# Peptides against a protein of PDB entry 3J47: the designs that were tried, part 11

Target 1, 121 residues: chain A of PDB entry 3J47
Amino acid sequence: IRLTNQLKSLKGLQSKLKDVVEYLDKVINKELPINHTILGKLQDVFNLLPNLGTPDDDEIDVENHDRINISNNLQKALTVKTNDELMVIYISNLVRSIIAFDDLIENKIQNKKIQEQRVKD

## One batch from the design tools (peptide; made by RFdiffusion4, then SolubleMPNN)

Design b2_p30_2_s2
Fold by OpenDDE base, seed 2:
Structure b2_p30_2_s2 (fold): chain B 121 residues (1-121), chain A 30 residues (1-30)
Amino acid sequence: as target 1 above (121 residues)
Amino acid sequence: SEEKEKEEAEKLLENSKELLENQKELLRLS
């Protein structure tokens, strides 16, 4: 049950991350304008992610050191102690945050389309 | 002790939850 819940949460995370990537690709391809608010929120999300790199990659972001440390220490603590319940809760909260971010992206895309239509009318 | 390590993990989880909830609220307000 716990492993299944973790796997479901990870699949949800993966799906929403894919949507974020698709948004970024549209921005890179100039299909969508750069939205600094969206990019700022994306940076905030990434700063809350555990460092998925090798455990030895001390990426010193001096300004976000505390946030990165909290995430990394939590990940390490959860992995070492096999506290699957806490891990599931953490991942679930992260997924919920990314879902909210995805909803923001979609809302901004829709608003852009509405504005573009109004300019053409 | 295992209990102390659990308490530390719970504190880290709570801090992470608070940060994520703050971000979610900011996203909701955007």
Scores: peptide ipSAE 0.025, ipTM 0.442, DockQ to the pose 0.034
Fold by OpenDDE base, seed 4:
Structure b2_p30_2_s2 (fold): chain B 121 residues (1-121), chain A 30 residues (1-30)
Amino acid sequence: as target 1 above (121 residues)
Amino acid sequence: SEEKEKEEAEKLLENSKELLENQKELLRLS
C-alpha cells in the first residue's frame, strides 16, 4: 500500500513535470509571454529535485535523453529513500507544490487566451 | 549517517513547505 501510494505520487509528479515542459516549450516558441515569476518558481522546483538523491552530476551521461535519465534516477533515488518517513512527507509536499504550480500555469494560459480573444473582437 | 540524512530530509521538507506557500500566494495574486 505505502509503496503503491509513493509510486502513484511519483507518477503524478512526472505528469505535472511534463506539463511544465509543455509550458516552457510554449514560452520558447513565443506562444506565451515570459512570466518571470513562473520561471523563478520553476527554478525553485528544479533546485529541490536533485537534492532528493540524484547521484552526483558526474554520472549524468549527457548523451541519453537527459530528462528520462533524470526522471528515472530521481524515481530510483526517491524509491530507495522513501523508507524515511520524512522523505515521504517531503515528496507529498513537493507533489502538492507542483500541482498548485501547474494550476497556476494553466490559469495564466487561459487568461492569455481570453485576452487574445478580446483583442480579436 | 542516519542523522545527517534526517537533517537533510528536514531541510528539504522546509524548502517544500516554503515553495508551497509561495505558490499559494502566487495563485492568490493571479
Scores: peptide ipSAE 0.025, ipTM 0.450, DockQ to the pose 0.043
Fold by OpenDDE base, seed 5:
Structure b2_p30_2_s2 (fold): chain B 121 residues (1-121), chain A 30 residues (1-30)
Amino acid sequence: as target 1 above (121 residues)
Amino acid sequence: SEEKEKEEAEKLLENSKELLENQKELLRLS
């Protein structure tokens, strides 16, 4: 049950990221005004993204002795495991950050409705 | 044009809110 819920939450996060991309595309195309608060929070999210190591670090020179290869494989395995653990922590913090936007979004919706009513009067 | 932009922005915010509420509920149930 817990793993299924985590997977479902991850799928929800993926959908949210897609919606953010679509929002950014609309802003870039000048179809929507820039919301600086949303963009600032998105930047915070990106700054928290673990540097998923660029694939370029795989060019470690092949020439060093068998024991170093075992140690490097173990270090690589430990690094991968550590990165996975860091990713879980990151995703957890990201989800918490996204949830914290609820009050902000609600406030923005309310303020917009108030402004629209004032323009109609 | 500005009114349409405002309406589209409102829809986007509402959709974002709904998604967030769904995520909150999923976390509560987990």
Scores: peptide ipSAE 0.021, ipTM 0.443, DockQ to the pose 0.035; fails the geometry check
Fold by OpenDDE base, seed 1:
Structure b2_p30_2_s2 (fold): chain B 121 residues (1-121), chain A 30 residues (1-30)
Amino acid sequence: as target 1 above (121 residues)
Amino acid sequence: SEEKEKEEAEKLLENSKELLENQKELLRLS
């Protein structure tokens, strides 16, 4: 029961993350304007999460070696499905932040798709 | 400048996208 609820929550989070990525793609491609409210919420998310970049993505500053190791351990822990209370806290904070703007993101994506379809017709 | 702020915002969005893709992949693999 608890495991099933966790899996359902993770699937829900995955769907919301997909919507966020799609929104970010639209903004990066200049198909949508930058929304400062969304940017602020994203900043809040990333301030709460360790840098989960791969060691190859980080300019390896030797001073961040411990942080990189922590990030890799956390990433590995997620991959291995280990119950880590810290990871649960991070995911919970991420979910709360994403839910706060998810409806706005979805509405913007849908409105853009409708506009693109109208131009093709 | 406004242009610098825009560039910084675009960089933040790109970094954010990468991090969210990493999280999404971790969720897929878990």
Scores: peptide ipSAE 0.023, ipTM 0.497, DockQ to the pose 0.083

Design b2_p30_2_s3
Fold by OpenDDE base, seed 3:
Structure b2_p30_2_s3 (fold): chain B 121 residues (1-121), chain A 30 residues (1-30)
Amino acid sequence: as target 1 above (121 residues)
Amino acid sequence: SKKEEEEEAKKLLENAKKLLENELENLRLS
Protein backbone atom coordinates (compact mmCIF):
# COMPACT_ATOMS: atom_id res chain seq x y z
CA ILE B 1 0.00 0.00 0.00
CA ARG B 2 2.68 2.55 0.98
CA LEU B 3 4.90 1.64 -1.95
CA THR B 4 1.97 1.84 -4.35
CA ASN B 5 1.05 5.28 -3.06
CA GLN B 6 4.64 6.44 -3.39
CA LEU B 7 4.80 5.18 -6.96
CA LYS B 8 1.54 6.91 -7.76
CA SER B 9 2.84 10.16 -6.30
CA LEU B 10 6.06 9.84 -8.24
CA LYS B 11 4.18 9.20 -11.48
CA GLY B 12 2.09 12.26 -10.79
CA LEU B 13 5.19 14.36 -10.27
CA GLN B 14 6.72 12.96 -13.44
CA SER B 15 3.60 13.90 -15.39
CA LYS B 16 3.70 17.44 -14.04
CA LEU B 17 7.36 17.80 -14.91
CA LYS B 18 6.58 16.63 -18.42
CA ASP B 19 3.89 19.30 -18.70
CA VAL B 20 6.40 21.93 -17.61
CA VAL B 21 8.90 20.78 -20.21
CA GLU B 22 6.21 20.86 -22.88
CA TYR B 23 5.22 24.38 -21.88
CA LEU B 24 8.79 25.60 -21.92
CA ASP B 25 9.24 24.11 -25.37
CA LYS B 26 6.16 25.94 -26.62
CA VAL B 27 7.40 29.25 -25.22
CA ILE B 28 10.85 28.70 -26.69
CA ASN B 29 9.26 27.94 -30.05
CA LYS B 30 7.12 31.09 -29.73
CA GLU B 31 3.93 29.07 -29.76
CA LEU B 32 3.02 30.68 -26.44
CA PRO B 33 3.97 34.11 -25.16
CA ILE B 34 6.05 34.53 -22.05
CA ASN B 35 3.84 34.67 -19.00
CA HIS B 36 5.30 36.70 -16.17
CA THR B 37 3.42 34.79 -13.49
CA ILE B 38 4.81 31.51 -14.78
CA LEU B 39 8.23 33.08 -15.14
CA GLY B 40 8.04 34.20 -11.53
CA LYS B 41 7.41 30.63 -10.44
CA LEU B 42 10.39 29.46 -12.47
CA GLN B 43 12.48 32.11 -10.75
CA ASP B 44 11.33 30.74 -7.41
CA VAL B 45 12.53 27.30 -8.48
CA PHE B 46 15.85 28.66 -9.68
CA ASN B 47 16.36 30.63 -6.50
CA LEU B 48 16.23 27.34 -4.63
CA LEU B 49 19.03 25.94 -6.78
CA PRO B 50 22.54 27.02 -5.77
CA ASN B 51 24.08 26.38 -9.18
CA LEU B 52 22.49 25.81 -12.60
CA GLY B 53 25.72 25.51 -14.59
CA THR B 54 27.40 28.01 -16.88
CA PRO B 55 25.58 30.14 -19.46
CA ASP B 56 28.11 29.42 -22.21
CA ASP B 57 29.05 25.88 -23.13
CA ASP B 58 31.39 25.33 -26.07
CA GLU B 59 31.03 21.54 -26.13
CA ILE B 60 29.86 19.77 -29.29
CA ASP B 61 26.79 18.35 -27.59
CA VAL B 62 25.71 21.42 -25.65
CA GLU B 63 22.43 19.95 -24.49
CA ASN B 64 23.86 16.78 -22.99
CA HIS B 65 26.78 18.64 -21.51
CA ASP B 66 24.49 21.20 -19.91
CA ARG B 67 22.30 18.46 -18.49
CA ILE B 68 25.28 16.74 -16.96
CA ASN B 69 26.61 20.00 -15.56
CA ILE B 70 23.28 20.98 -14.06
CA SER B 71 22.81 17.54 -12.55
CA ASN B 72 26.32 17.44 -11.17
CA ASN B 73 26.05 20.93 -9.72
CA LEU B 74 22.75 20.15 -8.06
CA GLN B 75 24.00 16.83 -6.73
CA LYS B 76 27.15 18.47 -5.44
CA ALA B 77 25.21 21.26 -3.79
CA LEU B 78 22.82 18.85 -2.12
CA THR B 79 25.67 16.63 -0.98
CA VAL B 80 27.68 19.53 0.41
CA LYS B 81 24.77 20.95 2.36
CA THR B 82 24.19 17.46 3.86
CA ASN B 83 21.52 18.76 6.23
CA ASP B 84 18.65 16.33 5.78
CA GLU B 85 16.11 18.72 7.21
CA LEU B 86 17.19 21.49 4.88
CA MET B 87 17.08 19.11 1.94
CA VAL B 88 13.56 18.04 2.80
CA ILE B 89 12.47 21.67 2.99
CA TYR B 90 14.14 22.40 -0.33
CA ILE B 91 12.54 19.44 -2.07
CA SER B 92 9.15 20.27 -0.59
CA ASN B 93 9.34 23.85 -1.82
CA LEU B 94 10.48 22.67 -5.23
CA VAL B 95 7.57 20.25 -5.51
CA ARG B 96 5.09 22.92 -4.42
CA SER B 97 6.51 25.30 -7.01
CA ILE B 98 6.25 22.67 -9.73
CA ILE B 99 2.65 21.88 -8.83
CA ALA B 100 1.69 25.55 -8.88
CA PHE B 101 3.58 25.97 -12.13
CA ASP B 102 1.76 23.05 -13.73
CA ASP B 103 -1.60 24.59 -12.84
CA LEU B 104 -0.59 27.89 -14.43
CA ILE B 105 0.68 26.11 -17.53
CA GLU B 106 -2.52 24.18 -17.98
CA ASN B 107 -4.58 27.33 -17.57
CA LYS B 108 -2.44 29.19 -20.07
CA ILE B 109 -2.64 26.42 -22.65
CA GLN B 110 -6.39 26.18 -22.27
CA ASN B 111 -6.84 29.93 -22.54
CA LYS B 112 -4.73 30.01 -25.67
CA LYS B 113 -6.77 27.24 -27.26
CA ILE B 114 -9.99 29.06 -26.43
CA GLN B 115 -8.70 32.29 -27.95
CA GLU B 116 -7.56 30.53 -31.10
CA GLN B 117 -10.93 28.88 -31.45
CA ARG B 118 -12.69 32.22 -31.03
CA VAL B 119 -10.57 33.77 -33.77
CA LYS B 120 -11.42 30.92 -36.14
CA ASP B 121 -15.15 31.34 -35.49
CA SER A 1 15.80 46.87 -22.07
CA LYS A 2 12.64 44.88 -22.69
CA LYS A 3 14.41 42.90 -25.38
CA GLU A 4 17.25 42.05 -23.04
CA GLU A 5 14.80 40.95 -20.40
CA GLU A 6 13.10 38.69 -22.91
CA GLU A 7 16.39 37.11 -23.90
CA GLU A 8 17.28 36.49 -20.27
CA ALA A 9 13.88 34.93 -19.74
CA LYS A 10 14.45 32.69 -22.75
CA LYS A 11 17.78 31.60 -21.35
CA LEU A 12 16.15 30.87 -18.02
CA LEU A 13 13.51 28.77 -19.76
CA GLU A 14 16.11 26.80 -21.70
CA ASN A 15 18.02 26.03 -18.54
CA ALA A 16 14.86 25.06 -16.71
CA LYS A 17 13.87 22.78 -19.57
CA LYS A 18 17.20 20.99 -19.49
CA LEU A 19 17.04 20.59 -15.73
CA LEU A 20 13.56 19.16 -15.81
CA GLU A 21 14.30 16.84 -18.72
CA ASN A 22 17.30 15.51 -16.84
CA GLU A 23 15.20 14.98 -13.74
CA LEU A 24 12.56 13.17 -15.76
CA GLU A 25 15.19 10.88 -17.20
CA ASN A 26 16.61 10.20 -13.75
CA LEU A 27 13.16 9.32 -12.49
CA ARG A 28 12.61 7.02 -15.46
CA LEU A 29 15.86 5.19 -14.87
CA SER A 30 15.36 4.78 -11.13
Scores: peptide ipSAE 0.036, ipTM 0.533, DockQ to the pose 0.059
Fold by OpenDDE base, seed 5:
Structure b2_p30_2_s3 (fold): chain B 121 residues (1-121), chain A 30 residues (1-30)
Amino acid sequence: as target 1 above (121 residues)
Amino acid sequence: SKKEEEEEAKKLLENAKKLLENELENLRLS
């Protein structure tokens, strides 16, 4: 159940990100004008994006002394845990930000389609 | 100028797109 809910949430996030990419394509292709409000929110989102798959810069140098190594390993473990917890918070804020403007993106796309259809009629 | 601002915005959008596509792929592979 928990795993299923997590997968569902990830699929939802994936769909929202796809919508954002689609919006960006439309703006890049000049099909939609640049919306500074959306752009600002997007920047906020990117500031919260975790660097997935990049090595954590917080690697503690392993010294040759056992006590120091144990302390470093513990500190590393605590740092990793803290980073993971912070990452969850950032992802949560990211998701909220995406949801907050996803409807706006969709509305703009739909409005453009309606306008284009009216010109063809 | 407005044109320069527009070009900077486009570059930002392109970078954003690439980043989001990467994240999208990461989510797909998960």
Scores: peptide ipSAE 0.035, ipTM 0.530, DockQ to the pose 0.063
Fold by OpenDDE base, seed 4:
Structure b2_p30_2_s3 (fold): chain B 121 residues (1-121), chain A 30 residues (1-30)
Amino acid sequence: as target 1 above (121 residues)
Amino acid sequence: SKKEEEEEAKKLLENAKKLLENELENLRLS
């Protein structure tokens, strides 16, 4: 259950990252103005992303001794568990950061709309 | 128009925010 929920959360983050990419594309294409505050917060978000591309520091200790093998398997299991727990913490912090980031984006978009309306009036 | 693009972006972000909020809650409950 927990693992499934974590996977679901990761999928959600993936979707959000896609949305961010789409936003960046709009900025790149000059469809939206560059907002350095938004970009700065985005960088903060990226810094919180877990190292998905680094092989887990799970030391694969293969030793020929039975007792050592059992210990290694246990250590591996504990390491995996620890990594998963850390991942949850990182993802949670990342999500909070992204939410805060989104609030800033929304506020900036709204402010821009207000300014544009004032110019038209 | 720029306004339309901004509204589209806003909608996208709002949807994303909702998704993230749900995921945050899911993480909390896990």
Scores: peptide ipSAE 0.076, ipTM 0.546, DockQ to the pose 0.035; fails the geometry check
Fold by OpenDDE base, seed 2:
Structure b2_p30_2_s3 (fold): chain B 121 residues (1-121), chain A 30 residues (1-30)
Amino acid sequence: as target 1 above (121 residues)
Amino acid sequence: SKKEEEEEAKKLLENAKKLLENELENLRLS
């Protein structure tokens, strides 16, 4: 039961992270303006996420000291989908941060799609 | 300057995107 709940939470997190990436692409490509409220929430998420340290990872320079250090064990637990207590705490905090602005992100994406359709009509 | 702040924000967004994409990949591979 507990493992199933964790897997469900991870799947939900994956979906929300995908939405965030889509939003970031639109902002980077100047399709949407930078929203400072969303930016602030992303900073919170960024501070909570561990550095993955994988061979495919680019080094992310973080100038701000306001970051939560997450252990490699926590990252491993996330990847392996284990019943790690640290993983539960991490996922709970991260999900709370993302849920707070996910609806706003979705609204911005939808509004842009509507605008694009109106221009093509 | 405002321009510098905007460029810094863009860099932050790029870094955040990379980090989130890495997390997505980890979740996909698991």
Scores: peptide ipSAE 0.039, ipTM 0.511, DockQ to the pose 0.077

Design b2_p30_3_s1
Fold by OpenDDE base, seed 2:
Structure b2_p30_3_s1 (fold): chain B 121 residues (1-121), chain A 30 residues (1-30)
Amino acid sequence: as target 1 above (121 residues)
Amino acid sequence: SEKEKLEKLREEFRKLLEEVEKKIEELEKL
């Protein structure tokens, strides 16, 4: 049951992360306008995320010690079974943070499509 | 540049996605 719930949560996170990447692709490809509010929030989410990257990107930015500790704890929680509780907490927070963007992203995509249709008419 | 910042942000999220996918695969093998 616990493993199934963790897997479900991770799959949910995976889906939302894919949505974020797809959104960023559209912005980069100029299919959507740059929205600094959305980008700022995404950056905030990422900054609050533990660096899940390979240990080699330990560029010790010495100044953000508290964020680094949270990041390391999440990485450890993801890699080590003993930290499952921490993993659930961090993943849940990430999912909630990303889900909070869903409505904003979707609304902006829809608004852009509506505007493009109006220009073609 | 703004474009470079966007590319960096996208890459960061892509890396995060890859790590999550790796974890999913590990859990599915259990």
Scores: peptide ipSAE 0.404, ipTM 0.894, DockQ to the pose 0.473
Fold by OpenDDE base, seed 5:
Structure b2_p30_3_s1 (fold): chain B 121 residues (1-121), chain A 30 residues (1-30)
Amino acid sequence: as target 1 above (121 residues)
Amino acid sequence: SEKEKLEKLREEFRKLLEEVEKKIEELEKL
């Protein structure tokens, strides 16, 4: 049950991360307009994420020292305390945070499609 | 440039996605 829930949470996170990457691809390819509010929130989410990989891959973003400290403290807490329960809680909160942006992203995609249809008509 | 910032952000999320995928694969092998 616990392993299944962890796997389910990770798959949910995977799906939402794919959606974020696809959104960014569309913006880069000029298929969607740049929205600095969305981009700022995505950057904030990323900066608050603990590194799930090896510590050596952490690019020290010097500009967000306080956020880095929070992320490092969370990462340290996840590594020092029993990895499993805190991991589930953390991943769940991460998924919820990304989901909160999902509606905003989807609304912008839909609005762009509607506008493109109106221009063609 | 704005494009470079976007590409960097995309790469950061891509790397995170890859790490999550690795964890999924590890759990699926158990």
Scores: peptide ipSAE 0.418, ipTM 0.901, DockQ to the pose 0.479
Fold by OpenDDE base, seed 3:
Structure b2_p30_3_s1 (fold): chain B 121 residues (1-121), chain A 30 residues (1-30)
Amino acid sequence: as target 1 above (121 residues)
Amino acid sequence: SEKEKLEKLREEFRKLLEEVEKKIEELEKL
């Protein structure tokens, strides 16, 4: 039961992450307009993750360090079996954050489609 | 550039996705 629930949660996260990547691909490919609100919220996802300062990564790559550290810490949490509890917390927070953007993303896609139809008419 | 920022953001999400996929695969093998 527990393993099944974890797997289900991970699959849910996988689906949402795919949606985010797909959205970003569309923006990069100019299929959708840039929405700074969405992008800001996506950036906030990383800021919402606890910066588990691993004391050992003293690599002072100063500028982009916080995002890289957060990503690395999350990746570490996902890969380290002993940190299952932390992983669940991070995943849950990430999922909740992504879900909160779903409507905004969908609305933007719909708005783009409507505008494209209006230009064709 | 803004495009570069978007590409970096996409890459971060891709990396995270990859890690999640690896974890799923590991759990499915158990």
Scores: peptide ipSAE 0.398, ipTM 0.897, DockQ to the pose 0.475
Fold by OpenDDE base, seed 4:
Structure b2_p30_3_s1 (fold): chain B 121 residues (1-121), chain A 30 residues (1-30)
Amino acid sequence: as target 1 above (121 residues)
Amino acid sequence: SEKEKLEKLREEFRKLLEEVEKKIEELEKL
């Protein structure tokens, strides 16, 4: 159940991130006007979450001494847990930010797609 | 330039998307 819920949440996030990228593509291609409010909020995601793009440097070499291994495994487990907890906070903030402007972004993209289809007909 | 800022922002979101896709793939393998 927990894993399924996490997967579902991530798939939802994936879909919304695709929408953001598509929106930015449309703005870059001058198909949509620049909206500084939206762009500011999108930038705020990374301002609030500076570590989102860092690869998981989780390559902690665990050296083979039982007590050191237990301590390192505990430290690794705690580090992984902390990273996972931080990731959840980060994803939650990102989701809130995206949801807040999702309707606006989607409406603009859809309206442009409709207009492009009408021009091709 | 404003275009460069937009390109940078798009790249940041593209990278984040790629990371999320990797996590999805990892979870689907479990």
Scores: peptide ipSAE 0.417, ipTM 0.898, DockQ to the pose 0.494

Design b2_p30_4_s3
Fold by OpenDDE base, seed 3:
Structure b2_p30_4_s3 (fold): chain B 121 residues (1-121), chain A 30 residues (1-30)
Amino acid sequence: as target 1 above (121 residues)
Amino acid sequence: DLLKEAKDFLEKLKELAKKLKELKEKLEKL
């Protein structure tokens, strides 16, 4: 039962991550305009992502000491098995930010479709 | 099975982080 529920939750999170990736591809391809509210939520997700070692991150400006501390603390919580409680808190915050971002993307896509239908009628 | 799904999740997070970096670099060029 517990492992099956964890697997189901992970599959749900993988689906939401796919939707976020598909949205980012559409914005990158200029199929959708950048929305500042979505960009703000994207920044919230990015601030909660561990620095997942793109080898070119050693040149990103040191000016946000607080953002570096949050990313380093999350990376430390993911790499160091000794603080399972902090890992659960950071992952729970990351998951909440990804869900809120996915819901915002879906709402924007739905609103755009409704507007395009109203202009055709 | 769970370890494979967790690895697939981590690879998707890396892909997301890469796309976010590409988006940031595009915004800095505007």
Scores: peptide ipSAE 0.040, ipTM 0.479, DockQ to the pose 0.311
Fold by OpenDDE base, seed 5:
Structure b2_p30_4_s3 (fold): chain B 121 residues (1-121), chain A 30 residues (1-30)
Amino acid sequence: as target 1 above (121 residues)
Amino acid sequence: DLLKEAKDFLEKLKELAKKLKELKEKLEKL
């Protein structure tokens, strides 16, 4: 029972991540206009994403010292199994931000469909 | 099964992070 519920929740989160990725592709391809509310939530997700470093960005630009220290300490706490409590808080906030972003994407897709129907009638 | 689904989730999270970076770089160029 518990493992099945964890699998179901993980599959749900994988679906939401797919929808976010598909939305980002449409915005990148100029198929959808940038929405500032979605962009704000996207920035919240980004501030909460550890730089899962692409191994190719050895350019530490030294000028954003205070925001980089919190992100690097949190990232270091996530990569080193030494702070399970901060990891749980971080993942919980990240998941909440992804869910809120997915809901905004769905609302925007629905509003676009309604507008396209009104232009055909 | 759970390990495979967790791995797929982590790969989608990496792809999301990459697309967020690409979107940020495009916004900084406007």
Scores: peptide ipSAE 0.038, ipTM 0.512, DockQ to the pose 0.300
Fold by OpenDDE base, seed 2:
Structure b2_p30_4_s3 (fold): chain B 121 residues (1-121), chain A 30 residues (1-30)
Amino acid sequence: as target 1 above (121 residues)
Amino acid sequence: DLLKEAKDFLEKLKELAKKLKELKEKLEKL
């Protein structure tokens, strides 16, 4: 049950990321006009991306010697725990920004379809 | 400039979507 809910949430995030990609491709291809409100939400995502250290950029510089292994393991465990807690906060904020961006894209697509229908009638 | 930043983000977002897909596939094999 818990793993299935996590997998469902991950699938939902993947769908929202795909919609954002498809929107940006249409804007780049000049199929859609640039929307300043969407660009503002994109900037909110950009401001959070540098704070998402990839878990692969912990090249622990294993260059300096011997003799504080218990206090450094507690400080490393506290620093790793603090970094993990901060990373969860940053990921949570990024996910909220992506959701708000996806909802804005969908609202703009719907409004465009409604306007195009009103011009044809 | 802004269009280049949007392209760079698009590539990062594609990479993130790929990592999420790989994580999903790893979780489905467990």
Scores: peptide ipSAE 0.031, ipTM 0.498, DockQ to the pose 0.047
Fold by OpenDDE base, seed 1:
Structure b2_p30_4_s3 (fold): chain B 121 residues (1-121), chain A 30 residues (1-30)
Amino acid sequence: as target 1 above (121 residues)
Amino acid sequence: DLLKEAKDFLEKLKELAKKLKELKEKLEKL
């Protein structure tokens, strides 16, 4: 039951990722106009994936303005950062679940081969 | 830059999708 639900969720993710790929291929080929909302969501996904960019943008120290925007921007930045951190944790748990699933399959393949060898001996 | 990163991520996602398909096919044979 749990493994079949994880497989179904993974198939659903694979389909969605394929659709995103096909969309971006069409945008790259100039067959579709750039949708800034979709690109914004994709950029959010990239910001949630640690190390999908080269570490070369250690330059936006934007110093200064307005102590009343700082409390709402700090809460919004903390909320955005927390949402981003939660999504990184979610993606990391998803990837770990995929790896553990691959390992379980390989273990089942090996166990089946061992049983088939024991029946031949 | 963003289009190149998008393309590289797409290729990684295509490869992940391929591995997941192969994994599914291995499971269906068990």
Scores: peptide ipSAE 0.041, ipTM 0.509, DockQ to the pose 0.023

Design b2_p30_4_s4
Fold by OpenDDE base, seed 2:
Structure b2_p30_4_s4 (fold): chain B 121 residues (1-121), chain A 30 residues (1-30)
Amino acid sequence: as target 1 above (121 residues)
Amino acid sequence: DLLNQAKEFLEKLKELLKKLLEEKLKKLLE
């Protein structure tokens, strides 16, 4: 039972991440206009995420030493599992941010459908 | 550039979650 619920939750999160990627593709392809509120929430997600960068991006943005240290500590907590409490807090914040982002994407898609219906009437 | 970096990052995160799911499924079958 507990393991099945964890798998269901992870599948749900994977589906939400897929929706985010599909939305970004539509924006990149100019099929949807850029929404600054959605982009702001995306930036909030990135600020919470460890730098999953390839080791080859030598862009030392010198201005956020504290963010780099937090990012590296969170990445280390995720990879090495040395601090389960920090990992749980981090994952919980990340999941909440991704859910909020997915909800904004869904709301934007629904609003577009409503506008397209009103123009056909 | 930011949108492309964002997309690439989310794809990497999706792949990590997929691997985590696969590992949990393997542990359930063992």
Scores: peptide ipSAE 0.038, ipTM 0.538, DockQ to the pose 0.064
Fold by OpenDDE base, seed 4:
Structure b2_p30_4_s4 (fold): chain B 121 residues (1-121), chain A 30 residues (1-30)
Amino acid sequence: as target 1 above (121 residues)
Amino acid sequence: DLLNQAKEFLEKLKELLKKLLEEKLKKLLE
């Protein structure tokens, strides 16, 4: 039961990541305005992922000390095969951040569609 | 199996985010 629920959650996360990519493509193509709240959540996801910086992108914003510590602990959990419980905790936190990000994207897309309908009526 | 799938997923996510950042950077330099 627990393992099957985790697999279902992982499949759900993959779908949500596709939505994130599609949103980012729309922002890059100027089809959607930049939303700083959504970008802030994207940055939260980046800070939770180990080693996303190129050697030139090491301006990790020092203001998120707790998130940097989480990222370092996740890196440690991914490198040390024996820390399965720790890895599950950090992955769960990452998943929650991505879900919250997807919800913001959906809300933004819905609000835009509602405004476009109101302009056509 | 689940931990390996989660790790593979995180690596794919990392690669996707990296590609997105690279594409954004390329578009800013063009």
Scores: peptide ipSAE 0.034, ipTM 0.478, DockQ to the pose 0.172
Fold by OpenDDE base, seed 3:
Structure b2_p30_4_s4 (fold): chain B 121 residues (1-121), chain A 30 residues (1-30)
Amino acid sequence: as target 1 above (121 residues)
Amino acid sequence: DLLNQAKEFLEKLKELLKKLLEEKLKKLLE
């Protein structure tokens, strides 16, 4: 039961991430206009992300000390099994941000479809 | 550029989650 629920939750997250990627592809392909509210939420997601830079990307900009501290605390939480609580809080916040982003994308796509229908009537 | 970076990041995250699943499944089979 617990494992099945975890797999279901993770499949749900994977589906939401796929929807986000598909939206970004449509924006890149100019099929959808850039939405600044969606970009703001995307930036919020990025600000919550650990620096998943490959260990070879260590040369980009030592000067942002405050961004480095949040990223380092999280990278430490991911690398050092010693703070499972901070990792859970982080993952929870990341998941909430992804859900909010997915909901925003869905709402904007729906609103665009409704507007396109109203212009055809 | 930012949108491409975003996409690439989300793909990397997806791959990381996939690897984490595979590792968990491997540990359950062991």
Scores: peptide ipSAE 0.053, ipTM 0.551, DockQ to the pose 0.073
Fold by OpenDDE base, seed 5:
Structure b2_p30_4_s4 (fold): chain B 121 residues (1-121), chain A 30 residues (1-30)
Amino acid sequence: as target 1 above (121 residues)
Amino acid sequence: DLLNQAKEFLEKLKELLKKLLEEKLKKLLE
C-alpha cells in the first residue's frame, strides 16, 4: 500500500514535469507568450534546484556561494542518498514549486480557452 | 537561454524521477 502510493505520487510528479516541459516548448516555439509570473516560479524552481552539471557555469560562481554550496550538498545528498533528512526537505520544496508551476500553467491555459470561447460567442 | 536551460533541467529531473520510479517498481516486483 505505502509503496504503491509513492509510485502513484511519483508518476503524478512525472506527468506534471512533462506538462511543464510541453509548456516551455510552446513558449520557445512562440505558440504561447511568455508569462512573467510563470517565469518567476520557474526561476524559483531553478534556485531550489541543485546545479545538475551544465558545463558552462564557470562564470556564475562569485555571488551565490552559500546557495550553490547548499544546493550542491543537497544534490550530492540526493544522488548519493547520504542525507535522508535534507533530501526530504529538498524534494518537498521542489515538489511544491513544481505543483505551483503546473497550477499556473493550467490556469493560463484555462483562461485562454475561456477567452477564445467568449470571442466565438 | 534561460528557457532552454530550464527545459534541459526539467528533462534531466524527469529522467531522474523515471529511474527512481523504475527502481521502486523493481523492488515491488521482487
Scores: peptide ipSAE 0.050, ipTM 0.575, DockQ to the pose 0.063

